# Ledger of designs, part 191: peptides against a protein of PDB entry 5K2M

Target 1, 273 residues: chain A of PDB entry 5K2M
Amino acid sequence: MRIGITYTVLRREEMAIKERAGEFGEVVMLHEDDLLFPGNYDLDVVIIRNVSHFKALYTARLFESEGIPTVNSSRLIFEAGDKLFATLRLAGKVPVPEWKAALSEGGALRVPDSLGYPLVSKPVFGSWGRLLAKVNDRDSLEAVLEHRKWMKNPLYGIHYFQEFVEKPGRDIRSYVIGGEFVGAIYRYSNHWITNTARGGKAEPCSDPEVEELSVKAWEAFGEGALAIDIFESEKGLLVNEVNPNMEFKNAARVTGADMAGKLVEYAVEVAKT

## One batch from the design tools (peptide; made by RFdiffusion4, then SolubleMPNN)

Design b2_p28_1_s1 (from b2_p28_1, 13 letters changed)
Fold by OpenDDE base, seed 1:
Structure b2_p28_1_s1 (fold): chain B 273 residues (1-273), chain A 28 residues (1-28)
Amino acid sequence: as target 1 above (273 residues)
Amino acid sequence: KPLTAAELLRMTEEEIAAKRAEEKALEA
């Protein structure tokens, strides 16, 4: 078996995936600069680890066009990596924060009529809480919308909002690979944005309700490897978002779970189908 | 040392490219 691994930066995750993949077959590391299409790739499966959502999406689709399966698939990356599209999948299966989408400034200005204040403004794409804004009032909403008009990417004109969820100084990140729950962590922060990549503390999360909810959230997509972000709210557990290009170094360290191994095992299974 | 998300957010495209080149050289 020949396993490709596409990557932008050789992070701890990519190193662990490489090491674990070596136990199952020949590993071919493919930096973004090595990728030209159409190409003659002799690979049975490709693990997609490009940092950019769009680069990951297009890389996956390009390999699939040549008959090479990918983990994650371009379909999953597309649907899970867009916060709005992910919400559309999740909302039919699991509890999610209340949300609204607007396609114009005029529409966006009416969002508080439904959700009230405070709101959370999110771009539909992007990682690590970039361009997240807590919108407390009308003036703040107008400011966010004004700034969005001058952003280059037209996707910033897709206005996605959630209710502001009061959290107990933490959130949960779980991992589901091939439908199997692999592990979860608490991410602690005094800031309303809880992300360990931004300096938050991580601790193991052992909660059967989190496990059950995480699997159900994965089932909304029905394939691949997902990190799932869950909020503890007064309404109970809420699935906030999913990530088809997960970071797991902190989770692996804290839980001891073999995230990289589980990802490779799933990729090997995909290669055999 | 592998780059963190926080580090990636602070790096310029040029710094990222330089780091990529260094990593490629280590894998070769």
Scores: peptide ipSAE 0.006, ipTM 0.408, DockQ to the pose 0.759
Fold by OpenDDE base, seed 5:
Structure b2_p28_1_s1 (fold): chain B 273 residues (1-273), chain A 28 residues (1-28)
Amino acid sequence: as target 1 above (273 residues)
Amino acid sequence: KPLTAAELLRMTEEEIAAKRAEEKALEA
């Protein structure tokens, strides 16, 4: 078996994936600068670890065009990596925060009529809480919308909003690979944006309700490896978002779960189908 | 140590490219 691993930066996750993949066959590390298409890649499967959502998406689709399966697939990256598209999948199966989408400023200005204040403005793409805004009032909404007009990427003109969810100073990140729950952590922060990549403390989460909800959230997509972000709210557990290019170094360290091994095992299964 | 996502957000494209070149050289 020949296992490709595409990457932008060799992180702890990519090192662990490389190490575990070596137990199953020949490993081919593929930096973004080495990728040219069409190419004659002799690979049974490719694990996609590009940092950019769009680079990951296009890389996956390019390998698929050559008959090489990817983990994750371009379909999964597309649907899970966009916050709005992910919400559309999730909302049919699991509890999610109340949300609205608008395609114009005039539409966006009416969002508070249904969600009220405070609300959260999110870009549909991007990671680590970048460009999240807590919008407390009309003046703040107008300011966010004004700034979006001057952003060069047209995707910033897609206005995605959620209700502001009061959290108990933490959120949950779970991991589901090939439909199997692998583990979960609490991420602690004194800020309304909780993220371990930004220096939040992580602790193990052992909750059967989290496990069940995480599997159901994965089933909304039906394939691949996902990190799942869950809020503890007054309404119960809410699935906020998913990530098809998961960071897991903190979760693996805290839980002791073999996230890299589970990902490689799943990729080997995909290669055999 | 491998770069974190938070570190990547603070780095210039040139710094990222330099780090990638170092990593590539170690795997060659």
Scores: peptide ipSAE 0.008, ipTM 0.433, DockQ to the pose 0.759
Fold by OpenDDE base, seed 3:
Formats: C-alpha cells, structure tokens, sequence
Structure b2_p28_1_s1 (fold): chain B 273 residues (1-273), chain A 28 residues (1-28)
C-alpha cells in the first residue's frame, strides 16, 4: 500500500495523518510545490489536505485522471465545498436554515420580502467565516451588494443568504468519515460567528440526536470525510454547512477520538475498491 | 509551532512556503 498526502502547510492534522498512514504502508508526502501533471505517481490512494478549496478540487481531479482515487474525491469537494451546492444536497435530507439565492443585484434586493431581517450574507466559497455579514436592514443590504460588484472573482456575483439563527453562544461541529460518526464538539464564542480556529473554546458533545443528524447529513453526499456544522435553534437542530477539508485538531484533543486514524482507514478502504 | 487558521488567512504564499520548510525540517 502506497499512500500519498497532498498539503500546503504541515499542520497537526497532516502530521497525525502521516503518522497513522505509516502503519498501513509507505507514505509519500506531496507539497503543492512538488505536484506536476501529468506525472508517473506510484500511489494506491491520495489523501487531499490542500488548504485552498480550489487547489484541493483540482489536485483531486488531476490524480483521478491518472487512475488514482482520492479522499476526498473531486466530486465531493466540488459539491460539499460550495455552500449553495451543499445546501441543495442537505435540504432534501435534513433541516437547514431558511435560505435564498439570487443571481443579480435586482434579485438580491427582493430576498428580504421572503426571509425578512436580519439576514446573513455568505459567499458560496471560503473558510473561517470570511466575508460573512449580518444584514440588519435595507441600507446594509445595499452596501454588501455594492461591495460585491467590485470583487474580482465572478463567484461573488452569486448571492447566497440565510436567515439569522439565534444561538446559545455556541455551535456544534461533528465529524463523519465513511458513513461512521467519529465525534462532535461544542464551539463557544461571544460573537455570532462561532469558530475555534478564531480563538473559541471547545467541549465534548455527547448527544444521540446530533449523531443521528450528522450521519443523515453525510448520507446526502454518500461518500468521504466531512465536518458538519450544526446550530441549536428554537426550531431544533439545523445543519448549517459541511466541510470536505476538515480541521480536527481541537475535536481530536477534546474528544480523544482518532480522527486521523479513521481518515487513513477509510483511504485504505477506498484504495482496495 | 503549526500555523493557526488566523495566520494562514494573513500570510502570503511565500511566507507559507517558508513556514512549511521550517516545519518539514523539524519533523524529518
């Protein structure tokens, strides 16, 4: 068994994945600077750990073009890594926050007619709450739309909105790998954006309802390793988003779950199919 | 020390590459 690991930065997650992969076979570490295609890669599977969503997507597709399977697949990265495409999968299987998409400024200005205020404006791509805006009124909506006109990437012209969900000063992050629930944490923050990567605290979450909902959310995609973000609302649990390029150092530390081992075990299974 | 998410959001590609080289040398 020969296991590739692509990466941008050697984080705690990549070090743990490398260590556990060494128990199953030969490990080949592949930094972004080492990747050229087409190539003669002697690998049975590649674990994708590139930081950029687009670099991860294209790296996965390039290895697949050479007959080498990836974890995650380019299909999963494409569908789960876009907030709108992920919402389209999730909405048919699990409760999600109320949402609206518009393809023009004129369409976006009508979103409050159906969702009301306050709203949350999200780009369809990006991590760690980048370019999230709480929109309280018409003036704030117009300002967000005006700024989007001057952004260089055409994907900023895709207007995605959610209802603002009041949370109890925390959210939930769960992990599902190969259809198995691996663990969950509470992420605490005094800000409406909860993220442990921005200095929030994490605690273990042991809730059977969270476990069941997390597996159902994974089943909307049907493959791979996903982190799942869940809100506690007055309406019950809501699946906010999924992440096909998960960070898990805080979850592994807090829960004691072997996230890296489970990811490697799944990659070995994928290599054998 | 591994890069934090906040550091990754602010660093240039060159700074990330330099940090990677340091981390690779320490873990080799």
Amino acid sequence: as target 1 above (273 residues)
Amino acid sequence: KPLTAAELLRMTEEEIAAKRAEEKALEA
Scores: peptide ipSAE 0.006, ipTM 0.452, DockQ to the pose 0.592
Fold by OpenDDE base, seed 2:
Structure b2_p28_1_s1 (fold): chain B 273 residues (1-273), chain A 28 residues (1-28)
Amino acid sequence: as target 1 above (273 residues)
Amino acid sequence: KPLTAAELLRMTEEEIAAKRAEEKALEA
């Protein structure tokens, strides 16, 4: 078996995936600079670890066009990596924060009539809390919308809003690979954006309700490896978003779960189907 | 034992920088 691993930067996750993949077959590391298509790649499966959502999406689709399955698939990357498309999948199966989408400024200005304030404005793509805004009032909404007009990427014209969820100074990040719950952590933050880049602590999360909800969230997509962000709210657990391009270094250390091994095992299973 | 903020930051700094750089380039 020949296992490809595409990557932008050789992070700890990619090193761990490489190491574990070596136990199952020959490993072919493919930096973005090495990727040319059509390439006639001799691979049984490719693990997609490109940093960019779009590069990951296109890389997956390009390998699939050559008959090589990918983990994650281009379908999963597309559906899960867009916050709005992910919400559309999730909303039918699991509790999600209340949301609205608008396709114009005029539509966006009416969002508070339905959801009230405060709101969270999110771009449909991106990570690390970039361009997340807590919208407390009309002035803040107008400012966000004004800034969006001057952004070059047309996807910034897709106005996605959620209700602001009051969290107990933490959120939950769980991992589901091939339908198996692998582990979860609490991420503590003093900021409403719970991101490791803004500081915090990580602790193991051992909660059967989190496990059940995480599996149900994964079943909304039905394939691949997903990190799942869950909020603890007054309404109970809410699935906020999923990530098909997961970082798991912190979670693996905190939980002791072999996330890299589980990802490789799943990729090997995909290669055999 | 839970990982501290400082430990988490040290562990993810390069990944954060790389991700932010790539996203900035794609969004510009």
Scores: peptide ipSAE 0.008, ipTM 0.384, DockQ to the pose 0.064

Design b2_p28_1_s2 (from b2_p28_1, 11 letters changed)
Fold by OpenDDE base, seed 2:
Structure b2_p28_1_s2 (fold): chain B 273 residues (1-273), chain A 28 residues (1-28)
Amino acid sequence: as target 1 above (273 residues)
Amino acid sequence: KPLTDAELLKMTEEEIKEKAEEDRELEE
């Protein structure tokens, strides 16, 4: 078994994946600078750990074009890594925050007619809560839309909005790999953007309802390894988003779950299919 | 003192941000 691992930065997650992969076979670390296609790679499976969503997507597709399966697949990265496309999958299976998409400024200005205020403006791509805006009123909406006109990437012209969900000072991040629930954590924050990257506390989450919902959310995609962000709302649990390029160092530490091992085990299973 | 997980995460985010800025400058 030859296991490739593509990466941009050698993080704790990539180190853990490398270590665990070494128990199953030969490990080939592939930095982005080492990747040229077509490359005639001798690999049974590739674990995709590129930081950029788009680099991860294209890397996965390029390996697949050479007959090498990837974890995650380019299909999963494409569908789960776009917030709007992920919402389209999730909305058919699990409760999600109320959302609206607009393809123009004129359309976006009508979003409050359906969802009211406050809103959350999200780019369809990006990580770590970048360019999230709480939109409390018309003036704020106009400002967000004006700023987006000056952004060079055309994807900023895709306007995705959610209702603002009041959270109890925390959210839930769960992990599902190959359809198996691996673990979940509470992420505490004094800010409406709950991200452990901003110095938030993490605690184990042991809730059967979270486990069931997480598996159902994964089943909306039907493959791969996903981190799932869940809100505790007055309406119950809501699946906010999924991440096909999961960070799990904090969750692994807090829960004691072998997330890296589970990811590698799944990759080995994919290689045998 | 060993860097806290938060500090390590922040450094990684800063490194990623710096790289993303460099990539953007190269596109420009």
Scores: peptide ipSAE 0.010, ipTM 0.510, DockQ to the pose 0.119
Fold by OpenDDE base, seed 3:
Structure b2_p28_1_s2 (fold): chain B 273 residues (1-273), chain A 28 residues (1-28)
Amino acid sequence: as target 1 above (273 residues)
Amino acid sequence: KPLTDAELLKMTEEEIKEKAEEDRELEE
């Protein structure tokens, strides 16, 4: 078994994946600068750990074009890594925050007629809460839309909105790999954007409802390794988003779950299919 | 040394590459 690991930065996650992969076979670390295609890669599977969503997507597709399966697949990265496409998958299976999409400024200005205020503006791509805006009124909406016109990437012209969900000062991050629930944590934050990168406290989450909902959310995609963001709302649990390029160092530390091992085990299973 | 989440959020793609090169040199 030869296991490739593509990466941008050697994080705690990549180190843990490398270590666990070594138990199953030969490990080939592939930094982004080492990736040239077409190439002659003698690999049974590649674990995709590129930081950029688009670099991860294209890397996965390039390996797949050479007959090498990837974890995650380019299909999963594409569908789960876009907030709107992920919502389209999720909305058919699990409760999600109320949402609207508009393809023009004129369409976007009508979104409050359905969602009301406050609402959340999200780019369809990007990570770590970048360019998330809480929109409290018409003036704020107009300002967000005006700024989007000057952004160079055409994808900023795809307007994705959610209802603002009141959270109890925390959210839930769960992990499902190959359809198996691996673990979950509460992420505490004093800000409406819960990001562990901002120094929030993490605690184990042992809730059977979270486990069931997380598996159902994964089943909306039907493959791969996903981190799942869940809100505790007055309406119950809501699946906010999924991440096909999961960070798990905090969750692994807090829960003691072998997330790196589970990811490698799944990659080995994919290699054998 | 692995980057912190806070460091990753501030790094440009170029800075990320430079860091990755440094990390490779440490593995050789």
Scores: peptide ipSAE 0.010, ipTM 0.482, DockQ to the pose 0.713
Fold by OpenDDE base, seed 4:
Structure b2_p28_1_s2 (fold): chain B 273 residues (1-273), chain A 28 residues (1-28)
Amino acid sequence: as target 1 above (273 residues)
Amino acid sequence: KPLTDAELLKMTEEEIKEKAEEDRELEE
């Protein structure tokens, strides 16, 4: 078996995936600079680890066009990597924060009529809490909308909003690969934006309700490897978002779960189907 | 001038690369 791994930067995750993949076959590391299409790739499966959502999406689709399956698939990356599209999948299967989408400023100005204040403005794309805004009032909403007009990316004209969820100083990040729950962590932060990359403490999460909810959230997409972000709220657990290009170094360290191995095992299964 | 879509995406990727490199240097 020949396993490709596409990457932008060799992180701890990519090194772990490479090491585990070597136990199953020949590993071909493919930096973004090495990727030209159409190409003559002799690979049975490709693990997509490009940092950029869009580069990951296009890379997956390009390999698929040559008959090579990818983990994750371009379909999954597309649906899970867009916050609005992910919400559309999740909302039919699991509890999610209340949300609204508007396609104009005039529509966006009516969002508080449904969600009230405070609300959260999110871009449909992007990672690490970039351009998340807590909107407390009308003046703040108008300011966010005005700033979005000057952002050149047309995707910033897609106005996605959620209710503001009060969290207990933490959120949950779980991992489901091939429909199997692999593990979960608590991410602690004193800021309303929880991001472990900002120096937050991580602890193991052992909660059967989290496990069940995580699997159901994965089933909304029905394939691949997903990190799932879950909020603890007064109305129970809410699935906030999913990530088809997961970072897992902290989760693997804290839980002891072989997340890289599970990802490779799943990729090998995909290659055989 | 507001950044182009490509410039904005590139900056995002560059920031991510820098962060990933910093994380690697801290682990080394």
Scores: peptide ipSAE 0.023, ipTM 0.542, DockQ to the pose 0.093; fails the geometry check
Fold by OpenDDE base, seed 5:
Structure b2_p28_1_s2 (fold): chain B 273 residues (1-273), chain A 28 residues (1-28)
Amino acid sequence: as target 1 above (273 residues)
Amino acid sequence: KPLTDAELLKMTEEEIKEKAEEDRELEE
């Protein structure tokens, strides 16, 4: 078996995936600079680890066009990597924060009439809480919308909003690979944006409700490897978002789960189908 | 120039993220 791994940066995750993949066959590391299409790639499966959502999406689709399956698939990357498209899938299966989408400034200005204040403005793409804004009032909403007009990417004209969820100083990140729950962590932060990248403490999460909800959230997409972000709210557990290009270094360290191994095992299964 | 693996290992996860996103914004 020949396993490709595409990457932008060799992180701890990519090193762990490479090491585990070597136990199953020949590993071919493919930096973004190595990727030319159409090509003649002799690979049974490709694990997609490009940092950019769009580069990951296009890379996956390009390999698929050559008859090589990818983990994750271009379909999954497309649907899960867009916050709005992910919400559309999730909302049919699991509890999610209340949300609204608007396609114009005039539409966006009416969002508080439905959701009230405070709101969270999110871009439909992006990672690590970038361009998240807590919108407390009309003046703040107008300011966010004004700034979005000057952003060059037309996707910033897609206005996605959620209700502000009061969290107990933490959120949950779970991992589901091939439909199997692998593990979960609590991420602690005093900031309303909880992210382990910003120096938050991580602790193991052992909760059967989290496990069940995580599997159901994965089933909304029906394939691949997903990190799932869950909020603890007064209304119960809410699935906030999913990530088809998961970082798992902190979760693997804290839980002891072999997330890289599980990802490779799943990729090997995909290669055999 | 893409950062070497050695340079990347010295960067914080945040710095890697910022650079990857800057690179993405430059490609957009």
Scores: peptide ipSAE 0.018, ipTM 0.510, DockQ to the pose 0.074; fails the geometry check

Design b2_p28_1_s3 (from b2_p28_1, 12 letters changed)
Fold by OpenDDE base, seed 1:
Structure b2_p28_1_s3 (fold): chain B 273 residues (1-273), chain A 28 residues (1-28)
Amino acid sequence: as target 1 above (273 residues)
Amino acid sequence: RPVTAAELLRMTPEEIAAIRAEEKALLE
């Protein structure tokens, strides 16, 4: 078996995936600079680890066009990697924060009529909490919308909002690969954005309700490897978002779960299907 | 919100590079 791994930066995750993939077959590391299409790739499966959502999406689709399956698939990357599209999948299966989408400034200005304040403005794409804004009032909303008008990417004109969820100084990140719950962590922060990539503390999360909810959230998509962000709210557990290009170094370290191995095992299964 | 200078100081070079790579992609 020949396993491709596409990547932008060789992180701890990519190193671990490479190491585990070597146990199943020949590993071909493919930096973004190595990728030209159409090409003659002798690969049975490709694990997609490009940092950019769009580069990951297009890379997956390009390999698929040549008959090579990918983990994750371009379909999953597309649906899960867009916060709005992911919400559309999740909302029919699991509890999610209340949300609104608007396609214009005029529409966005009416969002508080239904969600109230405070609310959270999110871009539909991007990682590490970039361009997340807690909007406390009308003046702040107008400011966010004004700034969005001058951003280059037209996707910033897609206005996605959530209710502001009061969290107990932490959130949960779980991992589901091929429908199997692999593990979960608490991410602690004194800031309303609790992402460990920004210096938050991680601890193991052993909660059967989290496990059940995580699997149900994965089932909304029905394939692949997903990190799932869950909030502990007064309403109970809420699935905030999913990530089809997951970071797991902190979770692996804290839980001891072999997330890289599980990802590779799933990729091998995909290759055989 | 943006990653703060204090947060960047606690990040690995690889993490910083990943953020920069994503930022670049958003501008394309």
Scores: peptide ipSAE 0.025, ipTM 0.469, DockQ to the pose 0.071
Fold by OpenDDE base, seed 2:
Structure b2_p28_1_s3 (fold): chain B 273 residues (1-273), chain A 28 residues (1-28)
Amino acid sequence: as target 1 above (273 residues)
Amino acid sequence: RPVTAAELLRMTPEEIAAIRAEEKALLE
């Protein structure tokens, strides 16, 4: 078994994956600078750990074009890594925050007619809460839309909105790999964006409802390794988003779950199919 | 003990730099 690992930065996650992969076969670390296609890669599977969503997507597709399966697949990265596409998958299987998508400013200005205020404006791509805006009123909406007009990436012209969910000062992050629930944590924050380095704590989450919901959320995609962000709301649990390029160093530490091992085991299974 | 949110979200300078570089490239 020859296991490739693509990466941009050798993080704790990549080190853990490398270490565990070594137990299953030969490990080939592939920095982005090492990747040229078409190439004659002698690999049975590639674990995709590129930091960039798009680089991860294209890297996965390029290996797949050479008959080498990837974890995650380019399909999964594409669908799960886009907030709108992920919502489209999730909405048919699990509760999600109410959402609207608009393809123009004129359409976006009508979103409050359906969802009211406050809203959350999200870019369809990007991580760590970047460019999330809480839109409390018309003035704020107009400001967000005005700023989007001047952004160069055309994807910023895709207007994705959610209802603002009042959370109990925390979110849930769960992990599902190959359909198996691996673990979950509570992420406490004093800010409405949980992915802020502003105080709080992480604690293990042991809730059968979270486990069941997480598996169902994974089943909406039906493959790969996903981190799942879940909100606790007055309406119950809501699946906010999924991440096909998950960070897990702290979740693994808090829960004791062997996330790196589970990822490698799944990659080995994928290699054998 | 529980891990703080700051610890949970803590990235190395290199990780932050890589993310910023990639995002910058997406905006170009």
Scores: peptide ipSAE 0.023, ipTM 0.535, DockQ to the pose 0.106
Fold by OpenDDE base, seed 4:
Structure b2_p28_1_s3 (fold): chain B 273 residues (1-273), chain A 28 residues (1-28)
Amino acid sequence: as target 1 above (273 residues)
Amino acid sequence: RPVTAAELLRMTPEEIAAIRAEEKALLE
C-alpha cells in the first residue's frame, strides 16, 4: 500500500495523518510545490490536505485522472466545499437555516422580502468565517453588494444568504468519516461567528441527536470525510455547512478520538475498492 | 506550534517559504 498525502503546510493534522498512514504502508508526502501533472505517480490512494479549496479540488481531480482515488474525491470537495452546492444537498435531507441565492444585485436586493433582517451574507467559497457579514438593514445590504462588485473573483457575484440564527454562544462541529460518526465538539465564542481557528474554546459534545443528524448530513453526500457545522437554534438543530477539508486538531484533542486514524483507515478502504 | 490554515492565508510568500524549508527539515 502506497499512500500519498498532499499538503500545503505540515499542520498537526498532516503530521497525525502521516504517522497513522505509516502503519498501513509506505507514505509519500507531496507538498504542493512537488506536484506536476500529468505525472507518473505510483500510489494506491491520495489523502488530500491542501489548504486551498480550489487547490484541493484540482489536485483531487488530477490524481483521479490518472486512476488514483482520493480522499476526499473531487466530486465531494466540489459539492461540499461550496456553501450553495452543499446547501442544495443538505436541504433535502436535514434541517438547514433558511437560505436564498441571487445571481445579481437586483435579485439580492429582494432577498430580505423572503428572509427578512437580520440575514447573513456568505461567499460560496472560502473558510474560517472570511467575508461573512451580518446584514441588519437595507443600507448594510447595499454596502455589501457594492463591495462585491469590486472583488476580482467572479464567484463573489454569486450572492448566498442565510437567516441569522441566534446561537447560545456556541456551535457544534461534528466529524463523520466513511459514514461513521467519529466525534463532536462544542465551539464557544462570544462572537456570532464561531470558529476554533479564531481562538474559541472547545468542549466534547455527547448528544445522540447530534450524532444522528451528523450521519444524515453525511448521507446527503454519501462519501468521504466531512466536518459538519451544526447550530443550536430555537427551531432545533440546523446543519449550517459541511467542510471536506477539515481541521480536526482541536476536536481530536478534546474528544480523544483518533480522527487521523479513521481518515487513514477510510483511505485504505477506498484504495481497496 | 504548526501554522493554522487561517494564518497561512495571511502569510507572505517569504513566510510560506520559510515554513516550507522548516517542513523539509522535519521530514528529513
Scores: peptide ipSAE 0.010, ipTM 0.440, DockQ to the pose 0.585
Fold by OpenDDE base, seed 5:
Structure b2_p28_1_s3 (fold): chain B 273 residues (1-273), chain A 28 residues (1-28)
Amino acid sequence: as target 1 above (273 residues)
Amino acid sequence: RPVTAAELLRMTPEEIAAIRAEEKALLE
């Protein structure tokens, strides 16, 4: 078996995936700078580890066009990597925070009529809580909308809002690969944005309700490897978002779960299908 | 240690290129 691994930066995750993949066959590391298409690649499967959502998406689709399956698939990356598209999948199967989408400033200004204040403004793309805004009032909403007008990327004109969820100083990150729950962690922060990539403390999460909800959230997409962000709210557990290009260094360290091994095992099974 | 995705967002193109070159050399 020949396993490709595409990457932008050789992180701890990519090193672990490479090491584990070597137990199953020949490993071909593919940096973004080395990718040209069509390329007639001789690979049975490609594990997508590009940092950029869009680079990952297009890389996956390009390999698929050559008949090479990818983990994750371009479909999954597309649907899970966009916060709005992910919400559309999740909302039909699991509890999610209340949300609104608007396609104009005029529409966005009416969002508080439904969600009230405070609310959270999110870009549909991006990671690590980048460009998240807690909007407490009308003046703040107008400011966020004004700033969006001057951003160059037209995707910033897609206005996605969520209710502000009061969290107990933490959130949950779980991992589901091929439909199997692999593990979960609590991410602690004194800030309303909780993220271990921004220096949040991580601890193991052993909660059967989290496990069940995580699997259901994965089933909304039905394939691949997903990290799932869950809020503990007064309404119960809410699935906030998913990530089809998961960071798992902290989770693997804290839980002892073989995240890289599970990902490679799944990729091998995909290659055999 | 490996560079994190969060750190990558703060890096210059030149710094990224240097890391890529080192990574390629390590994989050869």
Scores: peptide ipSAE 0.008, ipTM 0.428, DockQ to the pose 0.644

